# Peptides against a protein of PDB entry 3ESW: the designs that were tried, part 275

Target 1, 322 residues: chain A of PDB entry 3ESW
Amino acid sequence: NNIDFDSIAKMLLIKYKDFILSKFKKAAPVENIRFQNLVHTNQFAQGVLGQSQHLCTVYDNPSWHSIVLETLDLDLIYKNVDKEFAKDGHAEGENIYTDYLVKELLRYFKQDFFKWCNKPDCNHCGQNTSENMTPLGSQGPNGEESKFNCGTVEIYKCNRCGNITRFPRYNDPIKLLETRKGRCGEWCNLFTLILKSFGLDVRYVWNREDHVWCEYFSNFLNRWVHVDSCEQSFDQPYIYSINWNKKMSYCIAFGKDGVVDVSKRYILQNELPRDQIKEEDLKFLCQFITKRLRYSLNDDEIYQLACRDEQEQIELIRGKTQ

## One batch from the design tools (peptide; made by RFdiffusion4, then SolubleMPNN)

Design b2_p30_4_s2 (from b2_p30_4, 13 letters changed)
Fold by OpenDDE base, seed 1:
Structure b2_p30_4_s2 (fold): chain B 322 residues (1-322), chain A 30 residues (1-30)
Amino acid sequence: as target 1 above (322 residues)
Amino acid sequence: SKEAKMLLENILELSKYDEELKKFLDEFFS
């Protein structure tokens, strides 16, 4: 009897779907115990959990999305996107339009909207006076600054006039729409919200070695794409390890649908010791948090996301990000 | 379908690195 390979393949895919769905069922008591023990005994695990509790959900705020869309020059943005998209003659289909949108948002954000701030200008002397500013240290927020999720305020003294200027490090991305300045933290925070406001699948990537960026899921490329607002960078995951020669240990991506160790995408050389947690425990932690984030999803949504996860894992294992 | 083929290839590839997936495949083909 000729083996009906098509029939076997179909049966395999059915059983595979069931297998995948079984992994996303409610956690067993033993898994809960392992999770609790891990987050209580491992500081890095506790940090990842804490970050997930904020970063995985904070940007899913419809009110914030509306404020963002009302604040941005949408006419300019879409004009530029349409112009670039028209050059390809629509040959690549509709899905590529979103890639053009993200590229324009990177341009717009860096060139037209937001500013890098190493040191603030002197509040008394005015614009272009940051060169005269001496750091005095950091302190807690005052009553006004505390309204905008400010954890730290950098204090500077002007060498010319002697006055003090405060640089509050706001964590409220809506406040950043007003201030329009910051470092990598403020840039990534607001830019993540901006991308989310356009209905995109976005993750916040935390690097242990004091940098942060985004990933966007491109329907055209059918993968997660590196996005760094500070660098106006699209699909250049190598820039940190290769171009900057940066040493790194961990890169963790936080999104509404999961937490993923994406270190293999970005750490291409100069790897620092990964000694903060056992690899098996980190894998377990990310999977466990991801499972919790997906508890409300239906079987089809779970399966679709699982297939996406598997494709990403293959990419990460093979080192074929590009 | 092209998609089904790609998925099957992915399953086979991942099974090299995932023991649970390997066990699943072994059970299916037993």
Scores: peptide ipSAE 0.389, ipTM 0.909, DockQ to the pose 0.823
Fold by OpenDDE base, seed 3:
Structure b2_p30_4_s2 (fold): chain B 322 residues (1-322), chain A 30 residues (1-30)
Amino acid sequence: as target 1 above (322 residues)
Amino acid sequence: SKEAKMLLENILELSKYDEELKKFLDEFFS
């Protein structure tokens, strides 16, 4: 009897879909109790939950997307994308166009649109005066700054004119479209919104050791791709551990469809102690939040996302054999 | 399909690290 391997494979995939869906739908009361206990007893877990409540949903704002698209030089962007696609992209299929778009957005954002602000220019002396600025510390936002989700304001004194310049650390990405300056936080915040405004699947990656970046899901590469707007970097997850020799403990990705520990993608050497939470509890936490984010999706969407998650988990386990 | 083959390979690979998935496969082939 020739074993019909094709029939067995088809049957396996049907049963596998049922298995995935059943695992998703079984939100056992026990999981809720474990979750509640974890977030109430573990500060790191509480922090991850708090971040997920903001970062997983804040960028899914159609009004913000419209404002972004109206603010960017779309003609320049698409002209450059089309030019690069015409050179090499036609042979690779339509899905590669989005990779070219993200690469151009990285270029455009860093070179043409946004500015790094180590120190602000003096409001009185004008442009290119940051060298004359001395930090005095940080203060709470004033009444105007508070309108734009400002948590802190860095205060600087000009050594030339003696005037005070305020550098508000805005968390409102729409305000950042106006200010056009910041550090890694402002860069990543606005760039995440920019990518989302083009209808892309994007995650915000938080590193415990004071850096942040994005991931973009490439349909061409069929995986999550590292994207750092500050570095104009595409698919270079090694830059922190290897190039910077940065020591890191946790990298957590926050997206509309899930929360994922992506530490294995970025922490390639110089790993700091992972002592903030038990590994099993962190895995559980991310899975639990992910299930909550997907509760409104249909069975096909849940299954497709589960297959994507599995592919990512294999990647994270094997490491990038680059 | 190429996609189905890749998915099956992924399921088999993940079953090495996921006990629930291993149990599912064991039950399927029993």
Scores: peptide ipSAE 0.392, ipTM 0.915, DockQ to the pose 0.769
Fold by OpenDDE base, seed 2:
Structure b2_p30_4_s2 (fold): chain B 322 residues (1-322), chain A 30 residues (1-30)
Amino acid sequence: as target 1 above (322 residues)
Amino acid sequence: SKEAKMLLENILELSKYDEELKKFLDEFFS
């Protein structure tokens, strides 16, 4: 009886791999038409597509990874990781080392490396003068700021000296290695690049209600793990809905291998109306973009990613096992 | 293997929500 079950199971897994690959390789002209119609008629869909074209690929830059690794205090980071791993990690196996690394990177980034900037310090008065700054509005970048993918510059006047201070909202993460300050956008942008520079599987999570964070795929936990650099948070997806009592409608994860609606992981209460797109159309859109991102992968890679996706979908369907 | 068992459990669970997967399983066991 047991021998028969194992044989059937093996045959099922073989046929299942073929099934997954056949679904992936199935070119459906109808899907292309549906996709084109969706992105041309639905603004939210167009936004998701636009974000995917940037966020899914921009961080896969070996030159940037080298610059990051040269900029960080790797000796300090690995010293701290080794110290924590030596205490508890040996009992859990080698795969937990990467979780310790991500936790240390969160600590290092928030405590030692990057700063939150509600208002800039006055360029004339120096450090700790942000309390004297009054916002005047926003304007376009100047010629120098434009070199670093800057779309907006916030303008502040010092109440003490009357001088103007510019706070460019840079989207170039390499520039952020220099400036080492920003809000959630700058934090998440640079931190996503940092995690990618260590060879980790990372997604950028966009929330429609003006927040952004990361997910890291933990080999130890065998799942996507919430990571928020602003909060120094690891595996706390509930912090927004529960701790902040934040109202949210959409959370979309963008990675090199796919786009996933992860709203169910983060929107635990106070759900806002999901009226920007039909649920079926959003599901289709994410699947279609994901399929495009995987087009160049081999059959084994496609299958492994499909298995990972299935595990995630089960997690999202079941919700938090209380 | 433990991994194969988990994958099979996942396939069975997802088949409740995916009609194509359900059809595949039905065809496999037919």
Scores: peptide ipSAE 0.373, ipTM 0.910, DockQ to the pose 0.762
Fold by OpenDDE base, seed 4:
Structure b2_p30_4_s2 (fold): chain B 322 residues (1-322), chain A 30 residues (1-30)
Amino acid sequence: as target 1 above (322 residues)
Amino acid sequence: SKEAKMLLENILELSKYDEELKKFLDEFFS
C-alpha cells in the first residue's frame, strides 16, 4: 500500500509538473482575445497592465543597483545586521540573515536616509519651515524636473517670505537618492529599488486607496513578507485594515516574475466594493501578465515559481500569513 | 519526501478552489 502510494505520488508530481508547464506555454488565441478585450474595455485592467509594464521591470536595472549600493552606508547597515543577527544566536549562512537585512534596511531608510515630506521646507527659509508652506496647486514639470520622470510638481508658497517652493514628484528612484524625501510613493519606489539592489525578490504593492508598499520573498519564512518603508514595518500586513482602520478594495503586487492580487493578505476588514473588474477577469489578467513575464524562463524556473505561487495562493485563501 | 508531501497537500487543497487543478486531478485519478 505504501509502495503504491509513493509510486502514484511520484507519477502525480510528474504529471503535475507537465500540467503547470503547460499553463505557461504561449497563450492560446482565445486567451489573447480575452486579454485584448479586457484591457480595451476595462479601465482597471488597463491600469493594472500599464503598471505592470513599468513596475515589473523598472527595478531590474543593474546600473541602478550599483548606484544604490554606492550611495548607502553599507558598512553601517551590515554592522547593524551582524549585531542583531548575533544577538539572536544565529550562525552565518542561515537564510534568516536576509530577514535581518530587510529589517535593518527599513530602520536605516526611515531613520538615517529618507525623509517624509508632507510639505516641503521653504527653499529660502531653510529647514523645518514646512509649517509655513501653503499649497498653491500642481504644475507640470519644468525642463530640469522632466529629466527625472516627474509627472507633477506641487507648488507651495511660504507664508513667511512669500517665495515659491517646488516639490517635484519624481518617479526616477535615482533622483530620490539625491532628494531623499517624499511621500508613500517616493518611499516605496526608492525602497523597492534598494531591496532589489541587495538581490532580493521584491514586489511593489499598489493599493487602489492611495497607498503603496513592498513585499519581500523571505527564503527563511518561505513566503512573501509585507514590508512598508514608511512604517518601518516587517511582516505586519494587518496594519492598514486593523491599525489604520483603512478601507480598501484592491491590493495588487507587481514583481519581475508576476502580478498577483494580494488583497486577501491586507484587506482583513472594512472591505470596499470590488466593483472595478470581475474577480474572474482580474484573476485572468494577473495570470496572463504573469505568464508573459515568464516567457523567457526555463521549465525549472517556471515550475519553481509556480510552486511558490501555489503556496501563496493557499496562504491567501486560508488567511494564514502568520 | 517531506517536500513532495507538502506539495501534494497543497495541490489537494488548491484543487478545492481551482477548477483546472481539480479537473487535472480528476483526470489523473480516473
Scores: peptide ipSAE 0.374, ipTM 0.903, DockQ to the pose 0.830

Design b2_p30_4_s3 (from b2_p30_4, 12 letters changed)
Fold by OpenDDE base, seed 2:
Structure b2_p30_4_s3 (fold): chain B 322 residues (1-322), chain A 30 residues (1-30)
Amino acid sequence: as target 1 above (322 residues)
Amino acid sequence: SEEAKMLLERILELSKYDEELKKFLDEFFS
């Protein structure tokens, strides 16, 4: 009658690993049919799929990482990180160093590196002339702008000199290393690449209501951490719903290893109707895409990621960081 | 083991929301 708890514990670990791995096997024909039907019949699902095909892989480019690291003032960055770590970090262990790095990158990016651009400066009148710019609308890219994955160009007329200034909305983050300006899209795009260039686990978070930000997986905190480059914000997921009183419906996180509905982390009040897709279909879609992203991973990698996902799901359900 | 305990606690929590996990637990303790 002695319950061998050690034997049961070992058996649980083995059987659960096998169970998890079985979920990440190749999709059954019925799942493929459901997926195909969903993305062909639901525009929101098609949008999520389209974004995943780009955002989940585009930042995993070693050539881009090298260019980023060559462009940033690494000496300044690491000097500041080392300085802050020397004050308080030694007591918390080595894993906290990466949190200090991300905080410094937020500071460096906003204060020293990148610029917010509501309106461009007049190309003729020079710096600090954006106040004189009148929007005329948007048009397609020219031949030069098209080289840098430009979807649209905003057109402005200077009220002082009458000249036209173009503000291309570049999606090429390497071009953004040159231009050093943009709105939330450009900020998040380049900052996501910057974080990835340091070898960090990063997700791009898309909000349906015209905002975007990052999440970073902190090994110190053992969770996904909200990161907004525009706001120089670290671990403040409440800023949109509470501080801005923003109304939101969907927040979807896109990373190399998965797509996750993170709406519960950020939509704390003023929730808009979630009427673009059935909740079950969205859950299925995110899981299906995540499964595909992990097809090339080994069993140990799959299991570790699944354990991390489960912890995140508990966090999202409870609405509290534990 | 502490690892197995933590895992079981996590599975038990998630099984409230996931029928596959509930089925796994039922089969494991059957």
Scores: peptide ipSAE 0.554, ipTM 0.956, DockQ to the pose 0.697
Fold by OpenDDE base, seed 4:
Structure b2_p30_4_s3 (fold): chain B 322 residues (1-322), chain A 30 residues (1-30)
Amino acid sequence: as target 1 above (322 residues)
Amino acid sequence: SEEAKMLLERILELSKYDEELKKFLDEFFS
């Protein structure tokens, strides 16, 4: 019997699509019970869920995108992108253009737009006075600060003039467009919004060990690319483990289409104990949240995203960027 | 097809780590 390989191939594609779609159907009662039990009994799981409820959707705000695009020097950005793109001999319309855009946005953001703020300058003494600032602790936001999703305000006293300077830790990225200063949290928050404002697929990566960064899905590279606005870093996932010799346990990526444990991309050495949750439970949690985030998508969208996820999983398993 | 080949290669790789995919393959080639 001549094996009709073409028929088998077609059947594989059909059956696999159905298989994938079946995984993304409404959760079974048993899965819901498992999920509820997990988030109620495991603090780490609850934290991941809480973060997902914010980070997966907050940046999908067209009004914010407009404000961002109105605030940035788009002429400068695109001029620089076009210049570097042309310099490397690329033709217009190549998917690689977006990689150049992200690289320029990294440059622009760090060099032209945003400022690192370890300590604030004294509001009274002016610029370059942070060296005179002594931390007094943290307070709750005042009435004005509370308008901009501020949970904590760091309080500093100027050793020179004795005045108090407040450094509100704003979580409102639109406020950050005004203040244009912060630490890794503010940097990543606003930069995530910036990337999304250009219509890019972006994830917010939370590291348990007090760092945050982005991932951008490069259509050219056909994978998620590490992006750290603080470091002006593109596709350098090794910088934390290798360059910083940072010890890490968990890196979780939060995007509109899913939550993914990306620890294997970034934790190359000096792995801390992953003792906050069982690996299978974390996998289940991320998949469950991802499934919920995709409930409104059509079958083709679900399938395409699932295929993307599978490629990422292969990458993460192999520990090699393709 | 090249598409089916690529898919199969991907599934085969992932099936090493995913029992559901392994089961899918077993059922498909049974």
Scores: peptide ipSAE 0.552, ipTM 0.955, DockQ to the pose 0.678
Fold by OpenDDE base, seed 1:
Structure b2_p30_4_s3 (fold): chain B 322 residues (1-322), chain A 30 residues (1-30)
Amino acid sequence: as target 1 above (322 residues)
Amino acid sequence: SEEAKMLLERILELSKYDEELKKFLDEFFS
């Protein structure tokens, strides 16, 4: 019997697509019960859910994208991208242009646009006075600060003039376009929005051990790429575990199309105990939230995303960037 | 097809860690 390998191949593609689509159907009652019980009984699960409700959707705001694009020096950015692309990019095809764009955005953001703020300058003494600032603690926002999604204000006293300077920790990324300063939270928040404003597939990565960064899906590399605006870093997931010798337990990526445990990409050594949730429950939670985020997508979109997810899972399991 | 080959290789790799994929393969080749 001449095995029609072409027929078998076609049948595999069809049956596998159906299999994948069946997994992304509306959750069964038993899955809903499991989910509800998990988020009500496990604080870490509740935290992941809470973050997903914000981070997965907040950056998908066309009005914000317009404001960002109007604020950035697009002429400078594209001039620099075109210059770098003209050197080596033509041989690699059009998809590499986006990698050059992200690299330039990293440069532009760190070098030209945004500032690291460990301590604020004194409002009275002016520029380069942060060395004279003593922290007094934190308090709630005032009426003006509250307009810009500010949860905490750091208070500093100037050792020179004795005046108080406030450093509001704004969560409104549009306000950050004005203030142009912050720490890792403000950097990642605004930079995530910037990348999204260029129509890129972007995830916000939360690390339990007080750091945050982005991932960008490179069409050229056909994978998720580590992006840290604070470090001007592109595709260097090892910097935390190896270069910083940072101890970490969890890294969770939040995007419009899903929530993914990306810990294996970043935790290469010095792993802290993963004791906040059972591994099976975390896997279930991320899959469940991801399923909900994809409810409005068509069958082809669901299948393409599932194939991408599978490729990422292989990467994460092997511990090798493909 | 090259597409089906690549898919099969991916499924085979993931089936080491996913019992549902293992069952799918077993059913497909049965």
Scores: peptide ipSAE 0.552, ipTM 0.955, DockQ to the pose 0.681
Fold by OpenDDE base, seed 5:
Structure b2_p30_4_s3 (fold): chain B 322 residues (1-322), chain A 30 residues (1-30)
Amino acid sequence: as target 1 above (322 residues)
Amino acid sequence: SEEAKMLLERILELSKYDEELKKFLDEFFS
């Protein structure tokens, strides 16, 4: 019997597509019960769900994208990208242009656009006065600050003039286009929106141990790429565990199309106890939220994303980020 | 096809860690 390998190959593709699509159907009643019980009984699960409800969708705002593109110096950005692309990009193919764009956006954001704010300057004494600022604590936003999704305001007193300076921790990324300062939270928030505004596939990565960064899906590299705006870092997932010797327990990526535990990409040593949730329950939670995010997608989109997810899972298992 | 080959390789790798994929493969090749 001449084994028609082509027929078998076609049959594999068809059956596997059907298999994948069956997994992304509406959740069974038992899965819904498990999900509800998990988020009601486990605080970490509730936190992941809460973050997903915001981070997975908030950046998909065309009005915000327009405001970002109107605010950035696009002429400078594209001039620099074109310059770098002209050196070697043609040899590597057109898809590498997007990697150059992300690298330039990292440079532009850190060097030209946004500022790190450990302590604010004194509103009365002016620039370069942060050294004179003493923290008094934090409080809730005032009426003006509340307009820009502000959860906390840090309060500082100037040691020279005695005046109070407020540092509101704005969560509205459009307000951050104006203020152009913050810490890792503000940096990552606005930079995520910036990347999204260029039509890129981007995830927001939350680390339980008080850091946040991005991932960008590179069509050139055909994988998720670590992107940290604070560090001007591209494809250096090791910087936290190795360079900083940071101890970490969880890294969760939040994107339009899914929620993924990416801890294996970043936690290379000094792993803290993963005691906030059972591993099986975390896996279930991320998959369940991912299913919900994909409910409106067609069969081909679901299948393509599932194939991408599988490639990422292989990468995470093998520990091959290079 | 190259596509089917790549898919099979991926499924085989993941089936080491996913019982549903292992079951799928067992059912496909039975």
Scores: peptide ipSAE 0.559, ipTM 0.956, DockQ to the pose 0.658

